# Peptides against a protein of PDB entry 7AE7: the designs that were tried, part 15

Target 1, 321 residues: chain A of PDB entry 7AE7
Amino acid sequence: KVYKDLREFLEVLEQEGQLIRVKEEVNPEPDIAAAGRAAANLGKNQPAVFFEKIKGYKYSVVTNVHGSWQNHALMLGLDKNTSTKDQFYELNRRWDKFPVPPNVVKREAAPCKENVIDKDINLFEILPLYRINEQDGGFYISKASVVTADPEYPDDFNKLNVGTYRIQVKDRDRVGIQALAMHDIAVQLEKAEAENKPLPIAITIGNNPLVTFMASTPVGYNQNEYEFVGALQDGVPMDIVKSDLYDHLYVPAGSEVVLEGHIIPRVRTVEGPFGEFPGSYSGARLQCEVKIDRITHRTNPIFENLYLGIPWTEIDYLMAL

## One batch from the design tools (peptide; made by RFdiffusion4, then SolubleMPNN)

Design b1_p9_6_s2 (from b1_p9_6, 3 letters changed)
Fold by OpenDDE base, seed 5:
Structure b1_p9_6_s2 (fold): chain B 321 residues (1-321), chain A 9 residues (1-9)
Amino acid sequence: as target 1 above (321 residues)
Amino acid sequence: SYTREFEAE
């Protein structure tokens, strides 16, 4: 089984008994975080939790999508009871198929382009934002696949980076992003900032589960995560579409929400604190700031977000293999 | 990728 988008995966999770649907209205805080913690504590058989109704918000939230070995197996299109050993074997087998180039689809064929917001941007109208942990210094987008390119080689597809980074909402149209020196995005940002230029960025939310997986998996600077997604799909290319603002940035065609903007050069603002594993808070520090210039989104977009806390949480499963 | 601050220390 190959998934075109998050929705197809959620359908399979639900069919396989690996998704809890919460139909009653919940409070963003503390209910979502509490449910995330509860799900993380269910042992090895941890389901995704889908919140249909969130007080004060229009759209839904899903958490713990990758939060178990069963979910991980299903992500790979395997039986949910596939052993970790066999999952690892299959992952490695498919890894050798790299590179599998993605299909570039037309804008009209990309579900992420169903709706456009290009003025009066307000992230709170699109994303049901909440504190993941009680002591978080703000609202975090914790499971985004962030797309950036090398400013020196913008047309080099091999240098197109899709990564997962800690993102704090700072304003209606601003987010902080943790771009650490060890990440490929930091290399790209350094090049942009050397010229005092913005770094183009697309923050994609709610993706094909293998996109999220690969965005969380370190690869070489000259290796494209989308080409690994195709490999992990056993040779089936994934679908990408050109971003609206930038010709050189491509996003997953099926993304629930795409935040297009730029990292402001040579600007650092306070970000954090945030509750990370193993249940400790990272201190507040100066981080990069992104201006959101355009949003595209699917109708009734699902906000996929990660719960982070004491292991084993969803992040541990994402990084375990 | 999510860099665990814990792994960087």
Scores: peptide ipSAE 0.035, ipTM 0.730, DockQ to the pose 0.053
Fold by OpenDDE base, seed 3:
Structure b1_p9_6_s2 (fold): chain B 321 residues (1-321), chain A 9 residues (1-9)
Amino acid sequence: as target 1 above (321 residues)
Amino acid sequence: SYTREFEAE
């Protein structure tokens, strides 16, 4: 089984008894985080939690999509009861199929292009934002696949980076992003900032689960995450589409929401604190600032977000290789 | 890739 988008995966999770659908209206705080914590405490077989209605917001939230070994097996198109050992064996077998180049689809064929917002951008109208932990310094987008390129080699597809980074919402059209020096995005940003140029960026939310998986997995600077997604799909290419603002940036065709913009060169603003696990907060630090210039999104977009708690949580499953 | 801040130290 190969999934074109998050929605196909959620359908399978629900069919397999690995999704809880909350149909009643919930408060974004504390209900979403509380449910995430509760799901994480159910042992090793945690389901995803889908919130259909959130007070004060128009759209839905899903959490804990990758939050169990069963969900991880289903992500690979395996039986949900496949042993961890067999999952890793299959993962490694498919890994050797790299590279599997993606299919570039036309704009008209990409679900992420169904709706466009290019003026009066307000992230709060598109994303049901909430504090993951009560003491968080703001709202975080914790499960985005962030697309950037090497400004020196913008046409080198092998240098296109798809990574997951901590993102704090700072304003209606601004986000802070944690670009650590060890990450490929930091290398690309350094090149842009050396010339005092913006770094083009596409922040994609609600993706094919293997895209999210690969965005959380470190690969070589000259290795494209999309080509690994095709490998992990057992040789089936994934679908990508050009971003609207940048010809050299490609996003997953099925993304629920795409935030297109740029990292502002040589600007740093306060980001944090953020609770990485209960009772432990990272310090506030100066981080990069992103201006959002354009949003594309599917009709009735689903905000996929991560709950971070005491291991084993969803992030631990994503990083468990 | 995602790295927890406390793990990056």
Scores: peptide ipSAE 0.060, ipTM 0.752, DockQ to the pose 0.057
Fold by OpenDDE base, seed 2:
Structure b1_p9_6_s2 (fold): chain B 321 residues (1-321), chain A 9 residues (1-9)
Amino acid sequence: as target 1 above (321 residues)
Amino acid sequence: SYTREFEAE
């Protein structure tokens, strides 16, 4: 099984008993985080948790999508009971198929383009934001696939970067992003800031689970994550679409929400703290700031966010292989 | 990729 988007994967998770659907209205705090932690305690087969109704918000949240070996197996289109050893074997076998170039689809064919917001941008109207941990300094988007390019080589598809970074919501149209020096985004940002230019960025939320997986997996600077997604789909290309603001940035065609904007050059603002692990908080630091200039989204967008709670956390599974 | 910052106390 190959998934074109998050929704197809969630359907399979539900069919396989790996998704809990919460139909009753919940409070964004503390219920979402609490329910996630509770789900982690239900056993070794940690399901995803889908919240249909969130008080004060219009749209849904899903957490813990990658939060078990069963979910990981299903992501690979394998039987949910496939051993970790066999999953590893299959992952490595498919990895050797790199590169598998993606299909570029037309704007009209991309579900992420169903709706556009280009004025009076308010992230709180699109994303049901909540504190993941009690002591978090704000609301975090913790499972986005962030797309940037090399400003010196914007047309080099091999240098297109899709990565996962810690993102704090700072205002209705502003987010802080942790662009650490070890990540490819930092290299690209450095080049932009050297010229005092904005770095174009597309923050994509709610993707094909293999996109999210690859965005969390370090690859070479000259290797495109989308081409690994195709490899991990056993040779089936994924679908991407050109961003609205930038000709050189491509986003997953099936993204639930796409935040298009730019990293403001040479600006740093306070970001954090954030509970990256239970009982462990990273301190507040000066981080980059993104201005959101345009949003595209699917109708009734699903906000996929990271589950953080008792080990094993969702990030542990994302980084385990 | 997302990296956990473990502040070594």
Scores: peptide ipSAE 0.076, ipTM 0.774, DockQ to the pose 0.061
Fold by OpenDDE base, seed 1:
Structure b1_p9_6_s2 (fold): chain B 321 residues (1-321), chain A 9 residues (1-9)
Amino acid sequence: as target 1 above (321 residues)
Amino acid sequence: SYTREFEAE
């Protein structure tokens, strides 16, 4: 089984008993985090949690999508009871299929292009934002696949980077992003900032689960994460589409939400704290600032966000492979 | 990537 988008994966999770739907209206705080923790306490087979109605917001949230070995097996299109060992062997077997180039689809064929917001941008209208942890310094987008390119080689598809970074919402149309020196995005940003130029960026939310997985998996600077997604799909290419603002940036065709914008050169603002692990908070730091210039989204977009509860968390599963 | 941040803490 190959998934075109998050929705196809959520359907399979639900069919396999690995998704809980919360149908009653919840408060964004503390109910989302509390319900996520409660679901995680159900044992080793931690389901995803889908919140259909959030007070004060129009759209839904899903958490804990990658939060179990069963979900990982299903992500790979395997039986949910596939052993961790067999999952590992299958992952490695498929990894050797790299590269599998993606299909570039037309704008009209990409679900992420169903709706456009290019004026009066307000992230709070499109994302049901909440504090993940009680002591968080703000609202975080924690499972975004962030697309950037090498500004010196914008047409080199192998240098296109899809990564996961800590993103704090700073304003209606601004986010802070943690770009550490060890990340490929930091290399690209350094080149842009040397010329005092903005770095084009697309922050994609609610993707094919293998995109999210690969965005969280370090690869070489000259290796494209989408080509690994195709490998992990056992040789089936994934679908990507050109961003609206930038000819050189490609986003997953099925993304729930795409935030297109730019990293403001040579600007650093306070970001944090964020509870990356239960009981541990990263301190506030000066981080990069992104201006959001355009949003595209699916109708009734699903905000996929990270669950951070009692170990094993989604991060633990994403790192375990 | 998120993986590297957790390894560094």
Scores: peptide ipSAE 0.017, ipTM 0.527, DockQ to the pose 0.049

Design b1_p9_6_s3 (from b1_p9_6, 3 letters changed)
Fold by OpenDDE base, seed 4:
Structure b1_p9_6_s3 (fold): chain B 321 residues (1-321), chain A 9 residues (1-9)
Amino acid sequence: as target 1 above (321 residues)
Amino acid sequence: SYIREFEAE
């Protein structure tokens, strides 16, 4: 089984008994985080949790999508009871199929293009934002696949980076992003900032689960994550579409929400604190700031977000494979 | 792609 988007995966999770659907209205705080923590603490067979209704918001949230070995097996299109050993074996076998180039689809064929917001951007109207942990300094987007390119080699598809970074919402149309020096995005940003130019960025939310997985998996600077997704799909190419603002950025065709914008050159603003994966808080520090210039999204977009705290949580499963 | 390495203080 290959998934075109998050929705196909959620359907399979639900069919396999690996998704809890919460139909009653919940409070974004503390209910979403509490449920994420509770799901992580089930010990085994941890399900995704899908919140259909969030008080004060229009759209849905799903968490703990990658939060179990069963969910990982299903992500790979395997039986949910596939052993961890066999999952690793299959992952490694498929890894050797790299590269599998993606299919570039037309704009009209991409579900992420169903709706466009290009003025009066307000992230709170699109994403049911909440604090992941009580002491977080704000609302975080914790499971986005962030697309950037090398500004010196914008047409080099091998240098296109899809990564996962800590993103704090700073305003209706601004987010802070933690671009650490060890990450490919930092290399690309450095080049842009050297010329005092914005770095084009697409922050994609709610993807094919293998995209999210690869965005959380380190690969070489000259290796494209989408080509690994195709490999992990056992040779089936994934579908990507050109971003609206930038010809050189491609996003997953099935993304629930795409935030297109730019990292503002040579601007740093306070970001944090944030509860980290070891269960400790990182302090507030100066981080990069992104201006959101355009949003595309599916109708009734699902906000996929990750709970993070004392191990084991969803992030630990993402890093384990 | 990068694993989220969170720097804990």
Scores: peptide ipSAE 0.098, ipTM 0.799, DockQ to the pose 0.053; fails the geometry check
Fold by OpenDDE base, seed 3:
Structure b1_p9_6_s3 (fold): chain B 321 residues (1-321), chain A 9 residues (1-9)
Amino acid sequence: as target 1 above (321 residues)
Amino acid sequence: SYIREFEAE
């Protein structure tokens, strides 16, 4: 089984008893985080939690999508009861199929292009934002696949980077992003900032689960995450589409929300705190700032976000394999 | 890339 988008995966999770659908209206705080914690404490069979209605917002939230070994097996298109050992074996077998180049689809064929917001951008209208932890300094987008390129080699597809970074909402059309020196995005940003140029960026939310998996997996600077997604799909290419603002950036065709913009060169603003573990907060630091210039999104977009808590949480499953 | 700052011990 191969998934084109998050929605196909959520359908399978629900069919397999690995998704709880909350139909009643919930408060974004504390209900979403509380439910995420409760789901994480259900033992080895931790389901995804899908919130259909959130007070004060128009759209839905899903959390804990990758939050169990069963969900991880299903992500690989395996039986949900596949052992961790067999999952690891299959992952490694498929890894050797790299590279599997993606299919570039036309704009009109990409679900992420169904709706466009190019003026009066307000992230709060498109994303049901909430505090993940009670002491968080703001709202975080914790499960985005962030697309950037090498500004010296913008047409080199092998240098296109798809990564997961901590993103704090700073304003209606601005986010802070943690671009650490060890990450490929930091290399690309350094090149842009040397010339005092913006770094083009696409922040994609609610993706094919293997895209999210690969965005959280470190690969070589000259290796494209989309080509690994195709490998992990057992040789089936994934679908990507050109971004609206940039000819050299490609996003997953099925993304729920795409935030297109730029990292502002040589600007640093306060970001944090964020609770990475219960009781351990990373201190507030000066981080990069992104201006959002355009949003594309599917009709009735689903905000996929990560719950971070006491191990084992969703992030631990994403990092374990 | 990892969301968590591995405190480099």
Scores: peptide ipSAE 0.062, ipTM 0.780, DockQ to the pose 0.056
Fold by OpenDDE base, seed 5:
Structure b1_p9_6_s3 (fold): chain B 321 residues (1-321), chain A 9 residues (1-9)
Amino acid sequence: as target 1 above (321 residues)
Amino acid sequence: SYIREFEAE
């Protein structure tokens, strides 16, 4: 089984008994975080949790999508009861198919382009934002696949980076992003900042589960994550579409929400604190700031977000293989 | 890439 988007995966999770649908209205705080913690405590058979109605917001939240070995097996199109060993074997077998280039689809064929917001941008209108942990310094987008390119080689598809980074909402149209020196985005940002230029960025939310997986998997600087997604789909290319603002950035065609903008050069603002995967808080520090200039989104977009806390959480399953 | 703040220390 190959999934073109998050919605197809959620359907399979639900069919396989690996998704809990919460139909009653919940408070964004503390209910979502509390449910995430509860899901994390269910052992190895942790379901995704889908919140249909969130007080004060228009759209839904899903969490713990990758939060179990069963969900991980299903992501690979395997039986949910496939052992970790067999999942690892299959992952490695498919890895050798790299590179599998993606299909570039037309704008009209991309579900992420169904709606456009290009003025009066307000992230709170499109994303049901909440604190993941009680002591978080703000609202985090924790499961985004962030697309950037090398500003020196913008047309080199091999240098197109799709990564997962800590993103704090700072304003209606501003987010902080943690671009650590060890990440490929930091290399690209350094080049942009050397010339005092903005770094183009697309922050994609609610993707094909293998996109999220690969965005969370370190690869070489000259290796494209989308080409690994195709490999992990056993040779089936994934669908990507050109971003609206930048000719050299491509986003998953099926993304629920795409935030297009730029990292402001040589600007650092306070970001954090945030509850990290070890169950400890990282302190507040100065981090990069992104201006959001355009949003595209599916109708009734689903905000996929990661629960982070004491292991084992969803992030541990994403990092385990 | 994951937020690996603790591996960098």
Scores: peptide ipSAE 0.052, ipTM 0.775, DockQ to the pose 0.054
Fold by OpenDDE base, seed 1:
Structure b1_p9_6_s3 (fold): chain B 321 residues (1-321), chain A 9 residues (1-9)
Amino acid sequence: as target 1 above (321 residues)
Amino acid sequence: SYIREFEAE
């Protein structure tokens, strides 16, 4: 089984008993985090949690999508009861199929392009934002696949980077992003900032689960994460589409939400604190600032966000491989 | 890339 988008994966999770659907209206705080914690405590088969209705918001939230070995098996299109050993062997086998180039689809064929917001941008109207941890200094987008390119080689598809970074909402149309020196985005940003130029960026939310997986997996600077997604799909290419603002940035065709904008050169603002683990907060630091210039989204977009709690949590499964 | 600042040992 190959998934075109998050929705196809959520359907399979639900069919396999790996999704809890919360149909009643919940408060964004503390109910989302509380329910996520409760679900994580239900045992080894930690389901995803889908919140259909959130007070004060129009759209839904899903969390803990990658939060179990069963979900991981299903992500690979395997039986949910496939052993971790067999999952590892299969992943390694498929890894050797790299590169599998993605299909570039037309704008009209990309679900992420169903709706456009190009003025009066307000992230709160599109994303049901909430504090993940009680002591968080703000709202975080914690499971986005962030697309950037090398500004010196914008047409080199192998240098296109899809990564996961800590993102704090700073304003209606601004987010802070943690671009650490060890990440490929930092290399690209350094080049842009050397010339005092903005770095084009697309922050994609709610993707094919293998995109999210690869965005959290370190690869070489000259290796494209989408080509690994195709490998992990056992040779089936994934679908990507050109961003609206930038010809050189490609986003997953099925993304629930795409935030297009730019990293403001040579600007650093306070970001944090964020509770990465219960009782362990990263301090507030100066981080990069992104201006959001355009949003595209699916109709009734699903905000996929990371559940964080006591190990093993979703993030541990994403990093276990 | 990793979202975490610190690798969970």
Scores: peptide ipSAE 0.047, ipTM 0.767, DockQ to the pose 0.049; fails the geometry check

Design b1_p9_6_s4 (from b1_p9_6, 4 letters changed)
Fold by OpenDDE base, seed 3:
Structure b1_p9_6_s4 (fold): chain B 321 residues (1-321), chain A 9 residues (1-9)
Amino acid sequence: as target 1 above (321 residues)
Amino acid sequence: SYIKEFEAE
C-alpha cells in the first residue's frame, strides 16, 4: 500500500482501529494535549487522534499520526501487527532502492493548490494553533516538512532539502525557525546571508506519512528526501509539484497546507521556550524569521501536529529508525 | 533539540 497524501493514510489508520475521531467541539487548550496524553496511556498501540471541531477555529487537527509501531507498520504499507524486527528489515530492504525519482505533476493536478491566499495572510485562519506544552512560549508547528534549496545550485535537485525544524508562530504572517549549524538548511541559509539575500522556503504541513518520516531522517547534503520516499514506497515514485513563488522549489502534491515565503537575511528574533521532551524545555534563543508571502491549501485542510507527552512520544517513534 | 537534531547527536 502506497499513500498519496495524509488523508489516504488517515483513512487506513481509521479502518485498522489506529485512529480515534473526536467529533465533539474541543478547546484548543488544554483539550488537544490532554486527549493526546490520554491516547498515549492506552499502551503500546497508541492511535492517532483526529479532532474534527476546535473552538474558535474553522479547520481540524490530527496528532500522534506516527505515534506507535502499528502506525509505523501501516505507514510502510505492512500489516499493523508486523514485528518491529520485520519493519526494520523491510525498511532497510527498501532503502537500497534509492534513488527513486519523484513524479512532477502539473499545478492543476496538485491537491495542495486547491486554494490560494496571497494577501492579508493570517496563519490563525488556516491553522488551528495551540500550545503543545503548557509552558511553551507560543504556538508551534512541530511536524512540518520544510523545503529549501542551495542558492548556489538552485537547479541541482539532489541538493533540495526537505527537513523538519522547530517552528514558532511569531505573527499572522511570520514564523521563527530553528536552523542549527548541523542542518542542511543552515548551510543553505549561510550562503544566502553571505550575499544578504532572502532564502526561499516552503513550509509544508500534512503530508504523505513517508515524506514526514524522511523529513525527520538525516540524509546526505547531495541526497534528495523525495527520492528516498520513492524507495520506501517500494519503488513507487511520490508526486511533487512546483511551488507557486519559486521555480526551483518542489512541494508534495498532496500537502494539506503550504506556507511559501523567505527567511529574512541577517535577522534574528527571540524564539522559545519549547518543551521538546517531557520535563525539559529548550531555552529561548535568537532564531531565524520567515516571512510568509503565499499560502496554498487543500479545501478543509487538516493541521497535522506532533504529539509531545509521556514516552514513547511520537518523536521517539520517528527517531527510532 | 528537534527530530533532526536528536538524530544528529
Scores: peptide ipSAE 0.017, ipTM 0.542, DockQ to the pose 0.045
Fold by OpenDDE base, seed 5:
Structure b1_p9_6_s4 (fold): chain B 321 residues (1-321), chain A 9 residues (1-9)
Amino acid sequence: as target 1 above (321 residues)
Amino acid sequence: SYIKEFEAE
């Protein structure tokens, strides 16, 4: 099974008993985090948790999508009871198929383009934002696949980077992003900032689960994560679409929400703290700031966010493969 | 970032 988008994967998770649907209205805090922790306490078969109704918000939240070995097996289109060993074997087998170039679809064929917000941007209207951890310094977008390019080689598709970064919401149209020196995005940002230019960015939320997986997996600077997604789909290309603002940025065609904007050059603002690990907070520090200039989104977009709180967290599973 | 830092250590 290959998934075109998050929704197809969530359907399979639900069919396989790996998704809990919360139909009652919940408070963003503390109910989302609490329910995630409760799901984690179910043991090895941790389901995704889908919140249909969040008080004060229009749209839904899903957490813990990658939060179990069963979910990982299903992500790979395997039986949910596939052993970890066999999952690794299959992952490695498929990895050797790299590169599998993506299909570039037309704008009209991309579900992420169903709706556009290009003025009076307010992230709180499109994303049901909440504190993941009680002591978080703000609201985090923790499971986004962030797309950037090399500003010196913007048309080099091999240098297109899709990564997962810690993102704090700073204002209605501003987010802080943690771009560490070891990340490919930092290399690209350095080049932009050397010329005092903005770095184009697309922050994509709610993707094909293999996109999210690869965004969280380190690859070479000259390797495109989308081409690995195709490999992990056993040779089936994924669908991407050109961003609205930038000709050289491509986003997953099926993204629930795409935040298009730019990293403001040579600006650093306070970001954090964030509870990245149970019982541990990464302290507040100066980080990059992104201006959101345009949003495209599916109708009734699903906000996919990480489950954090108690081990095994969703991060633990994403890093274990 | 939590994910890429941990794999690099």
Scores: peptide ipSAE 0.017, ipTM 0.557, DockQ to the pose 0.043
Fold by OpenDDE base, seed 4:
Structure b1_p9_6_s4 (fold): chain B 321 residues (1-321), chain A 9 residues (1-9)
Amino acid sequence: as target 1 above (321 residues)
Amino acid sequence: SYIKEFEAE
């Protein structure tokens, strides 16, 4: 099975008993985190948790999408009870199919383009934001697939980077992003900042689970994550669409929310603290700031966010294979 | 560290 988007995957998770749907209205804090912890305590077969109604917000949240081996198997289109060994084997087998170039779809065919916000941007109207950890210094978008390109080689698709980075919401239309030197985005940002130019960015939320997986997986600077997604789909290309603001940035066609904007050159603002792992907080640091210039989103967008409440966390599964 | 950095910690 290949998934076009998060919704198709969530449907399968639900069918397979790997998704808990919370229909009652919850408080963003502490209920989302608490429910995530409760789900993690259900044992090894940790389900995703889908919150349909969040007090003060219009839209839904889903967490722990990658939070178990069963979910990981289903992500690969395998039986949910596929052993970790067999999952690893299959992952490696498919990995060798790289590269599988994506399909570029037309704008009108991309679900992420259903709605556009290009003025009076307010992230709080689109994303049910909450503190993930008790001591977090703010609201985080922790499971976004961030798309950037090499400003020196914007048309080199092999240098298009899709990565996962720590993103703190700073204002209605501003986010902080942790771009560390070891990340491909940092290399690209350095080039932009050398010329005091903005770095174009698309922050994509709620994707095909393999996109999220690959965004969390280190690959070579000259390797495109979308081409690995196609490989991991056993040779089936994924669908991407051109961003609205930038001809050289492509986003998953099925993204729930796409935040298009730019990293402001040579600006650093306080970001953090954030509990990246249970009991481990990274301190406040000066980090890059992104201005959001345009949002595209599906109707009734689902905010997928990372569960970090207790071990095993989603990150453990995302990095295990 | 974050998701891509987990191997570096």
Scores: peptide ipSAE 0.015, ipTM 0.530, DockQ to the pose 0.047
Fold by OpenDDE base, seed 1:
Structure b1_p9_6_s4 (fold): chain B 321 residues (1-321), chain A 9 residues (1-9)
Amino acid sequence: as target 1 above (321 residues)
Amino acid sequence: SYIKEFEAE
């Protein structure tokens, strides 16, 4: 089984008993986090939690999509009861299929292009933002696949980077992003900032689960995460589409939300704190700032966000394979 | 440390 988007995966999770729907209206805080924790307490088979209605918001939230070994098995298109060992062997077998180049689809064929916002941008209208942890310094987008390229080699597809970074919402059209020196995005940003140029960026939310997985998996600077997604799909290419603002950036065709913009050169603003693990907060730091210039999104976009409840958390599973 | 940080440790 190969998934074109998050929605196909959520459908399978639901069919397999690995998704709970919360149909009643919830408050963004504390109900989303509380319900996520409650679901995590159900034991080893932690389901995804889908919140259909959130007070004050128009759209839905899903959490804990990668939050169990069963979900990981299903992500790989395996039986949900596939052992961790067998999942590992299958993952490694498929890894050797790299590279599997993605399909570039036309704009008209990409679900992420169904709706466009190019003026009066307000992230709060598109994303049901909430504090993940009680002591968080703000709202975080914690499970985005961030697309950047080498500004010196924009046409080198092998240098296109898809990564997961800590993102704090700073304003209606601005986010802070943690680009650490060990990240490929930091290398690319350094090149842009050396010339005092913006770094083009696409922040993609709600993706094919293997995109999210690969975005959280370190690969070589000259290796494209999309080509690994194709490998992990056992040789089936994933679908990507050109971003609206930039000819050299490609996003998953099925993304729920795409935030297109730029990292503002040589600007650092306060970001944090964020509770990356239960009881563990990373302090406030000066981080990069992104201006959002355009949003594309699916109709009724689903905000996929990370669950950070009691271990094992999604991050533990994402790093375990 | 975010997802990519933990993989580097």
Scores: peptide ipSAE 0.014, ipTM 0.505, DockQ to the pose 0.044; fails the geometry check

